# Designs tried in a protein design run: peptides against a protein of PDB entry 5HB3. Part 108

Target 1, 150 residues: chain A of PDB entry 5HB3
Amino acid sequence: RQMQDRCMSEYNQRIRNAPEGSIDPFRMACYKIIGRCDLSNRSLDGLQTDVNDWIWLQFNLARETDRSLELAGESYGLAELQASIREIGLKHFPKTAAEDTNGSFGMFFYLQILAGMFEQAIAYLYPFSYVDAVHFAIALTYYGLLRPVD

## One batch from the design tools (peptide; made by RFdiffusion4, then SolubleMPNN)

Design b1_p25_2_s4 (from b1_p25_2, 15 letters changed)
Fold by OpenDDE base, seed 1:
Order: C-alpha cells, then sequence, then structure tokens
Structure b1_p25_2_s4 (fold): chain B 150 residues (1-150), chain A 25 residues (1-25)
C-alpha cells in the first residue's frame, strides 16, 4: 500500500509538473505497471511498442482481484481486456475468409486465445481453417479450457 | 496451418502498428 501510494503520488506529480518531454517513458511505464497509475491510459506513451508489447502490458495491468480492494481508484481486469480485443477484432480483422487478404485472421485468433476467449477464438477460426479449428478445439478440450456442449 | 511467409509477417507488423496508433488515440 505504501509503495503504491508513493508511486501514485510521484506519477501524478510528474504528469502535472514535469516539463513536456522531460519525463522518462520507462519510468512512467514502471509507475503504470507497478503502481497501477492511470489505468485509463493503457498505452506506454513515448515508447515504440508492437502488438506483443501491447498485449504484454494489458495482461500486466489486468488484475482479476476483487475490484473493491484496488487502491488506485481505477480497475482494469481481464473483462476489460477482452472487451478491447473484441473491439479491435471488429475494426481491424476480417470477419469472413473472403475478406482475408493477408492472413491476418491468425493474429486475431492468437489475441483471443491469449485473452482466454477460447470459445470465441475457435468459433472465429472455424470459417478460415476448419482443420486447425478442430485441432485447437481438441487440444483446448483436453486441457479443460473448452467446455463441450453436452 | 502453414508457417506465415515473410510478407505475411510484415503485413501483420503493419497491422499491429495501425492497431497501436488507434489504441493511443
Amino acid sequence: as target 1 above (150 residues)
Amino acid sequence: MSFPTEEQIEEMKKLGAKIMEELRS
């Protein structure tokens, strides 16, 4: 608690008082990740990041803890991440095999798997690659991650 | 699934960059 409060205080102080461009983006990233500061901003400003870095950040920021226990005043959990992935999917990824020009369906499938959206991931993959969808469904079922409909 | 071609990887990187830009906006 004391460390989080300190991080929050320092983060807020720097955002408010530091000259533009003087803030170390890595330090701010540390405050965001460790101190859970400013969870409404889910990006690392001033850093060159790719989708892998982004998803890594989202998972680190996401907590499945009781929201009532969060001291930061803001909560960001797996549900919010899943919602973000759904929105990204709707905007940037093909909905049908006919729309897929670049094979990007695999990336969205991957993001859904990472976010624990297993049923949705399989359902999405099915029209693009039936064989792969079946293989993943079998594997996920084997590990108890996919619940077959009785 | 066949392994993605280098071209597909580059396209995925471009898409990733676009997604990141939108997430920052």
Scores: peptide ipSAE 0.035, ipTM 0.613, DockQ to the pose 0.073
Fold by OpenDDE base, seed 2:
Structure b1_p25_2_s4 (fold): chain B 150 residues (1-150), chain A 25 residues (1-25)
Amino acid sequence: as target 1 above (150 residues)
Amino acid sequence: MSFPTEEQIEEMKKLGAKIMEELRS
């Protein structure tokens, strides 16, 4: 608790008082990841990151903490991550095979799998690649991640 | 199992970059 409070204090002080661009982006990343500071901003400013870095960050931030211990507005869990993935899907990815012009469906499938949205991922993949959807469904079932309907 | 082509991977990277830009805005 004392360490978190100190991290929050240092983070807020640096954000408010430091000249623009003078803050070490890696230090700020440490405050976000370790100190869980400013979780409403779930991006790493000043760092070039890709989708893999983003999803990694989201998973690290999406720790189930006792909501009672989190400051208001800093609660972020798996459910919130999954909601974010759904929103990204609605905005940026094809909904049907007819809308797929560049094969980007695979990335959204990948993001859903990473977020543990297995049923949704398979359902999404099915109209784009039937064979792959079946293979993944079998694999996920084998590992107990997908429950077959009896 | 089908694997993405190199071209598809590049397009996915481009899309990923766009998504990241929007998430940072």
Scores: peptide ipSAE 0.035, ipTM 0.621, DockQ to the pose 0.084
Fold by OpenDDE base, seed 4:
Structure b1_p25_2_s4 (fold): chain B 150 residues (1-150), chain A 25 residues (1-25)
Amino acid sequence: as target 1 above (150 residues)
Amino acid sequence: MSFPTEEQIEEMKKLGAKIMEELRS
């Protein structure tokens, strides 16, 4: 708790008072990840990141803890992450096999799996790759992550 | 089960970059 308070203080101070371009982006990333600072801004300014880095960050920032105990006063849970993934999917990924020209469906499937959207991920994958969808469904069911359809 | 081709991977990387740009905006 004391560490988080210090992180919040330093983070806010740096954002407000530091000269432009003088802030170490990695340091700011540490404040965000460890200190839970500025969770409304889910990006890392000044860092060149890819989608894997982004999703990793989202998972680290997303916490299913008692929000009342969040010292930062900000909360970002799995539900919000899942909503973000859905929005990304609707905007950037093919909805049908006919729309898929580059095989990008796999990336969206991957993002959904990471976000714990197992049923939706399998349902999404099914029209693109039936065999793969079945394999993943079996695996997810084995681990108790997928609810079988009655 | 087949792995994506290198071409598909590159296209996905491009898409990823586009998504990241949008997310940072």
Scores: peptide ipSAE 0.037, ipTM 0.631, DockQ to the pose 0.073
Fold by OpenDDE base, seed 3:
Structure b1_p25_2_s4 (fold): chain B 150 residues (1-150), chain A 25 residues (1-25)
Amino acid sequence: as target 1 above (150 residues)
Amino acid sequence: MSFPTEEQIEEMKKLGAKIMEELRS
């Protein structure tokens, strides 16, 4: 608790008072991840990151705890992550097999699976790869993660 | 699903960079 309070204080002080580009971006990342500072900003400014780094960050920030106990007064849960994945899908990934030119549908399927969006993931994959969709549907059903239709 | 080809990996990197730029803006 005391360490988190200190992190928040230092983070806020540096954000307000330090010249742009003068703060070590790795230090700011530590305040973000460990200190839970400024959770409304879910990116790491000044760092070279890719989509894998981004999704890792989202999972770490998406704490499944009582939001009222969050020291920072900010919360980011699984529902918000799933909403972000949907938005990314709408903007950057193919909607149909006809739009798929580079096989990127697999990445979006992967992101949905990681985010626990199993029904949506299978529905999305089906028109791209029937066989793979069936295999995943069987596996997910076996583990109780996908509900079969009555 | 097959393992991504080198070409697909490169395209995913480009897409990832684009997404990250959008998220940081």
Scores: peptide ipSAE 0.032, ipTM 0.609, DockQ to the pose 0.052

Design b1_p25_3_s1 (from b1_p25_3, 12 letters changed)
Fold by OpenDDE base, seed 1:
Structure b1_p25_3_s1 (fold): chain B 150 residues (1-150), chain A 25 residues (1-25)
Amino acid sequence: as target 1 above (150 residues)
Amino acid sequence: SEPTEKQVEEMHKLGKKWLEEIRKQ
């Protein structure tokens, strides 16, 4: 896209000419989102963001495109996102019902669903709430997102 | 990329709330 190319061009120019940290954080965000610039850093360090912002950013930066057409280091697809979600789960969410203190497992379930990790999401939810897991499994199966085990 | 500690805390709170809301529907 013309806009993407423009963003990339401007980004490269500014990176060369601007002192470190001098680029406006919102502009930097634009370069990342639109121009796919410097996707190795997806935190938007200069901005105060909440969890919703973080979720939005991760999923918007993820692209299922032909990686061969992207510049080296600027590829971030669904697989990478799923890996990130998995890591988040391992670090920050209860792994078993015994570890659950406040019912936060729901968020990790939600993230897995958003990332298309349906089988893993259901498997994860089951020990916390078998009723919910069964209900979601039925729904996902109905919409063709979950395959019954043969 | 991983969320900040603050964001993780928010995730815990929102997750609980979300699940409760879903169950009420």
Scores: peptide ipSAE 0.268, ipTM 0.830, DockQ to the pose 0.662
Fold by OpenDDE base, seed 2:
Structure b1_p25_3_s1 (fold): chain B 150 residues (1-150), chain A 25 residues (1-25)
Amino acid sequence: as target 1 above (150 residues)
Amino acid sequence: SEPTEKQVEEMHKLGKKWLEEIRKQ
């Protein structure tokens, strides 16, 4: 908590006084990860990051905590993450098997699973691979994660 | 906060590898 408070204090001071883009990108990353500062921007544009870094960041910042307990006054939870994943899917991933050129559907399936979007993930995977969809559906049902269709 | 174009491309590649890995288990 002490470290988080320090991060927030420094961030607030620097963001007011520093020219745009003058804050060290690594320091900015620390403010976001530790201090939970400015969670509306989770891109870390000043750093060279790969897809693994992006995935790690999104899921680590997506804390399912009571907003009242969030010291930074900003909340980024599972709902916001799920919305982001949906948007990414619509923009960047194939919707049908006919649109699939390189098997990228697997990543979007994976992202949905990580985000707890189990029903949507299975429904998405089904037209690409019936066998895989059924396999995961059975597993998810076994663990009580897949809801029956109403 | 969307991934960069490069990251999206990497997602496509990684997704394929991931699916293959899962099928081997």
Scores: peptide ipSAE 0.268, ipTM 0.830, DockQ to the pose 0.670
Fold by OpenDDE base, seed 4:
Structure b1_p25_3_s1 (fold): chain B 150 residues (1-150), chain A 25 residues (1-25)
Amino acid sequence: as target 1 above (150 residues)
Amino acid sequence: SEPTEKQVEEMHKLGKKWLEEIRKQ
């Protein structure tokens, strides 16, 4: 908490006094991760990041916090992450097998699984690979993560 | 937040590899 408070303080000061883009990207990342500052922008454009970094960032920023107890004015939780994943899927991933070129549907499936969107993930995977969808459905059901369809 | 175009491309590649790996199990 002490570190978080410090991050917030520094962030507020720098945002007010520093030109846009003048803050070190790594420091900005720290403000976001530790201080939960400016969570509306969850990109690290100033840093050379790959997809793994992006994924890591999204999931680490997505925390279940009691907003009333959080000192930061912004909250970003699982629901917001899931919404983001949905949007990403709609924009960047194939919706049908006919649209699939390189099997990229797997990544979106994976993202949905990571985000706890199990039912949606299985439903999405089904038209691309029936066998895989059934396989994962069985597994998820076994672990109590997927509710059987009545 | 949206991934960059490059990141999206990487996602596609990663997804393919991931599926291939899973199917080998």
Scores: peptide ipSAE 0.269, ipTM 0.827, DockQ to the pose 0.660
Fold by OpenDDE base, seed 3:
Structure b1_p25_3_s1 (fold): chain B 150 residues (1-150), chain A 25 residues (1-25)
Amino acid sequence: as target 1 above (150 residues)
Amino acid sequence: SEPTEKQVEEMHKLGKKWLEEIRKQ
């Protein structure tokens, strides 16, 4: 927490005194990851990142913290991550099998699974691949991660 | 925050590979 406080202090000082975009991207990344600074922007502008980096970042920033204890008053937890993934799905992934031109439905399924959106993931996968959906449903149920639907 | 367009493209590619790997198991 002391480190976080220091990062926040430095971040606040720099953001107020430095021109926009003048902060070193790596330093900015440190402020975000360690200091939880400006979590509303999770893109790491100025750094060349791939999709794996993006995924890593989203999940690392999505900490389960008491909102009241966040210094910046910013809360980014699992719920917010799940919301983001839903939005990504709506914008960038096929909604139906008929829309699946690129075969990318698996990625959105994967993202939902990573985010613990198990029921939604299975429901999403079902129209694309019945066999796969059933397979995962059985597995998730076995591990107590999937709730049976009435 | 949303992924960049490039990252989205990579997601599509990765998704295909991932699905293939899952089906091979």
Scores: peptide ipSAE 0.269, ipTM 0.831, DockQ to the pose 0.651

Design b1_p25_3_s2 (from b1_p25_3, 13 letters changed)
Fold by OpenDDE base, seed 3:
Structure b1_p25_3_s2 (fold): chain B 150 residues (1-150), chain A 25 residues (1-25)
Amino acid sequence: as target 1 above (150 residues)
Amino acid sequence: SEPTEEQIEEMHKRGKEWLEKIRKS
């Protein structure tokens, strides 16, 4: 907490006094990851990141915290991550099998699974691949992660 | 925050690869 407080203090000081984009990207990353500063912006500007980096970042920032205890007044948890994944899906991934040209539906399925959106993931996958959807549904059910649809 | 366009493109590519790997496992 002390470290977080220090990071927050430094971040606030710098953001108020420094021109936009003048902060070292790596330092900014530290402020976000350690200090949980400005979690509304979960991009790391100035750093070349791949998809794995992006995924890693989203999940690391999505901490379950007591909102009342966060100094930044910002809460970013699983619910917010799930909302983000939904939005990404709506914007960037095929909604029907007819829209799929390169099998990208698999990635959105993967993201939903990672985010714990199991029922939605299976429902999404079903029209693209019945066999895969059933396979995953059985597995998820076995591990108690999938609830049967009423 | 949304992924960059490049990251989205990579997601599309990797999604296919991931699915194929899962199917083979």
Scores: peptide ipSAE 0.294, ipTM 0.852, DockQ to the pose 0.693
Fold by OpenDDE base, seed 4:
Structure b1_p25_3_s2 (fold): chain B 150 residues (1-150), chain A 25 residues (1-25)
Amino acid sequence: as target 1 above (150 residues)
Amino acid sequence: SEPTEEQIEEMHKRGKEWLEKIRKS
């Protein structure tokens, strides 16, 4: 908590006083991750990040915190992450097998699984690969992550 | 926030690889 408060204080001070882009990207990342500052911008523009980094960042920022205790005025939880993943899917991933190039649907399926969107993930995968969808559905059901349709 | 265009392209490339790995496992 003390660290978070310090991060918020420093962030607010720097945002007010520092020119845009003058803050070290790593420091900015720390303010976001630890201080939960400016969570509306979850990109690390000044850092060369790959997909794994992006995924990692999204999940680390998507923490369930008691909103009542969060000093940060911004809340970003699993629900917001899931909403973001949905939007990403709609914009950047194939919706049908005919639109698929190079099996990109697999990544979106993976993202949905990571975000706990199991039902949606299976439903999405089904038109691309029936066999895979059934396979994952069985597995998810076995682990209690997917409710079988009665 | 949305991933960068480069990240999206990487997602597309890695998706195939990921799926293939899963199928072989």
Scores: peptide ipSAE 0.296, ipTM 0.852, DockQ to the pose 0.692
Fold by OpenDDE base, seed 2:
Structure b1_p25_3_s2 (fold): chain B 150 residues (1-150), chain A 25 residues (1-25)
Amino acid sequence: as target 1 above (150 residues)
Amino acid sequence: SEPTEEQIEEMHKRGKEWLEKIRKS
């Protein structure tokens, strides 16, 4: 708590006093991750990050903190993350097996599973790989994560 | 925030590898 409060204080001071783009990108990352400052921008501008870094960042920032303690402009939860993943899928991933060239559908399936979008993930995977979709559907059902269709 | 173009390209490249790893597990 003390570290978070200090981080927020420093962030507010620097945003007010520092010229645009003068803040060290690593320091900015710390303010976002630890202090949960300025969660509206989750790109970590100025840092070279790979896919794993991006995934890690999105899920860590999407922590359900007590909504009552978050300032109205800094709330980022699972629902917002799920919406972002849906948009990414629509823009950048294959929608049909005919559009798939290198198995990229698997990555989008993975992202949906991580975000708890189990029903959508299985529905998405089904036209690409029936066997895999059935396999995951059985597993998810066993763990109570997938609701059977009534 | 959307992933960068480079990150998207990497997602596409790693998709096949990821699926193969899961199938072998």
Scores: peptide ipSAE 0.293, ipTM 0.850, DockQ to the pose 0.718
Fold by OpenDDE base, seed 1:
Structure b1_p25_3_s2 (fold): chain B 150 residues (1-150), chain A 25 residues (1-25)
Amino acid sequence: as target 1 above (150 residues)
Amino acid sequence: SEPTEEQIEEMHKRGKEWLEKIRKS
């Protein structure tokens, strides 16, 4: 809490006093991750990150239980992350097998699973790979993560 | 926030690899 408060204080001071874009990217990362500042922008501009880093960041920022502890009044939880993943899928991933290029649908399926979007993930995978979709559906049902079809 | 174009490209590549790995397991 003390560290978060310090980060928030420093962030507020810098937002008021620093020129736009002048904040060091690593410091900005600290403000976002530790201080949960300016969560509307969840990218780390100025840092070279791979897809794993991006995924890690999104999930670390998506803290549903910590909303009550956020001083800035900004909230970013699982629901917001799920919404973001939906948008990413809509924009950047194939919607049908005809649109598929080299099995890229697999990553979007993976992202949906990570975000707990199990029903949507299976429904998405089904037209690309029936066998895989059924396989995962059975597994998810076994672990109580997927409701059986009526 | 959306991933960069480079990250999207990497997602496409890794998605294929991931599926192949799962199918072989």
Scores: peptide ipSAE 0.292, ipTM 0.851, DockQ to the pose 0.672

Design b1_p25_3_s3 (from b1_p25_3, 12 letters changed)
Fold by OpenDDE base, seed 3:
Structure b1_p25_3_s3 (fold): chain B 150 residues (1-150), chain A 25 residues (1-25)
Amino acid sequence: as target 1 above (150 residues)
Amino acid sequence: SEPTAEQIEEMHKLGKEWLEKIRKE
């Protein structure tokens, strides 16, 4: 908490007084991760990050916290993350088998599963791969994560 | 926040690889 408070304090001071882009990217990352500052921008500008880093960051920042208890005054939870993933899917992933050129639908399926969007994930996968969708549906049902359809 | 253009490109590549890996196991 002490470190978080310090980060938040420094961030508030620097964001107001420092020239744009003058803050060290690593320090900015610390302000976001530890201080939960400026959660509306979840990118780490100035740092080279891969997809795994991006995924890790999104889930790390998506904490189930009551807004009233959030010190930074900003809340970002699972629901917001799910909404973001949905938007990413709509913009950057194939919607139909006809649009699939590189087999990238698997990644969007994976992201939805990670975010607990099980029904949507299966529904999305089904037109691309019936066999895979059925296998995952059976597994998810077995673990009580998917309700069988009548 | 959306992933960078580079990250999106990587997602497309990884998606294919991941799917292939899962099918082989």
Scores: peptide ipSAE 0.299, ipTM 0.844, DockQ to the pose 0.670
Fold by OpenDDE base, seed 4:
Structure b1_p25_3_s3 (fold): chain B 150 residues (1-150), chain A 25 residues (1-25)
Amino acid sequence: as target 1 above (150 residues)
Amino acid sequence: SEPTAEQIEEMHKLGKEWLEKIRKE
C-alpha cells in the first residue's frame, strides 16, 4: 500500500509536470503495475515487448479487488479483460474455419482459456478443430471448469 | 487495450506452434 501510494503520487506529479512521453517507460510500467495508474492505457509504449509481455501485462493489470479499497480509483478486472479479449478476437482472429489460413485460431483459443472464458473458447475452437475442442472440453470438465451441456 | 500489429502477427505464429505442440503431446 505504501508503494502504491508513492507510485500514485509520483505518477500524478509527473503527469502534471513532465512533458508528454518524457517519463521513462520502465517507470511508467511500475506506475501501472504497482500503482494501478492510468489503467485505461494498458500498453507499454517505448518498450520492446513481445506478445508474451503483452499477455502478462494484461493479466497482471486485471485484478479482482474490492473497488472500495482501490486507492487509485481505477478498476480493471477480469470482466474488462475478457471484454478486451473478445474485442481482440473479433478484430484480429479468424471467425470461421474458412478464414483460417495459418492456424492462428489457436492463440485466440488460448487467450480465452487464460481469461477463464472456457465455454466461449470451446465454442470457438469447435468449428476449427472438432477433435481438439472435444479434448479440451473433456479436460476442462474434469477440472470443473466447464459445465457439461444438459 | 489492444496488442500492436507486430504482437498480433506473433500471436498468429505462436498460435499455430502451440496447437501443433499440444497435438503432439
Scores: peptide ipSAE 0.299, ipTM 0.843, DockQ to the pose 0.667
Fold by OpenDDE base, seed 2:
Structure b1_p25_3_s3 (fold): chain B 150 residues (1-150), chain A 25 residues (1-25)
Amino acid sequence: as target 1 above (150 residues)
Amino acid sequence: SEPTAEQIEEMHKLGKEWLEKIRKE
């Protein structure tokens, strides 16, 4: 908590006093991850990041915090992450089997699973791969993560 | 924040590889 407060203080001071883009990108990343500063911008500008880095960042920033204590601009939880993943899916991934050209649906399925969107993930996968969807549905049900549809 | 165009392209590539791996196991 003390470290977070210090990071927030330093961030606020630097943002007020430093020209845009003058802050080291790695330092900025630290302020975001540790200090939870400026969570509205979840991209690390100036850093070369791959998909794994992006995923890691989104999940690390999406912490369940007491909403009553967070400023509206600094609140980012699982619900917001799930909403973001839904939007990414709608924009960048095939919606139907007919739209699938490269089997990219697997990544969106994976992202949904990581975000705990199990029912939606299975429903999405089903038209692309019936066998895979059934296998994952059985597994998720076994672990109590998927509710059987009555 | 949305992923970059490069990240999206990588997602498509990795998705295919991931599915192939899962089907072989």
Scores: peptide ipSAE 0.296, ipTM 0.842, DockQ to the pose 0.640
Fold by OpenDDE base, seed 1:
Structure b1_p25_3_s3 (fold): chain B 150 residues (1-150), chain A 25 residues (1-25)
Amino acid sequence: as target 1 above (150 residues)
Amino acid sequence: SEPTAEQIEEMHKLGKEWLEKIRKE
């Protein structure tokens, strides 16, 4: 893509020649999203983003394309995103009902669903809310997203 | 890449609200 190539070229030039922090944060965001520059850093420095912005960014940067075809030499796909979600869960969300203080387990359940981690999401929700887990399991099964145990 | 501490705190708050909303539907 011509636009992507241009973004990469400009990014490389600016990173080499511009003083640190002198580049417009919004421009940097464009280089990252369109040009897929510096995908190892999936945060937007210099911008105050909320949770929805963070979620949007992670999913938009993820690509299920062949890594060999990426010009930037950087690959970030669904597998890497799912791994990141798992790590976030382990570090920042309750693992058991006993650890839950404010019902925050719902957000981690939501993140897993967004990432296509359906079986793990249901398994996670089950000890917190049996009723909710069963309802979601039925719904996911109906739509062919959850495989019943044989 | 991980969310900021502030974003994580917001996730905790929104998680409860989200579940409550879903249960009412």
Scores: peptide ipSAE 0.298, ipTM 0.845, DockQ to the pose 0.670

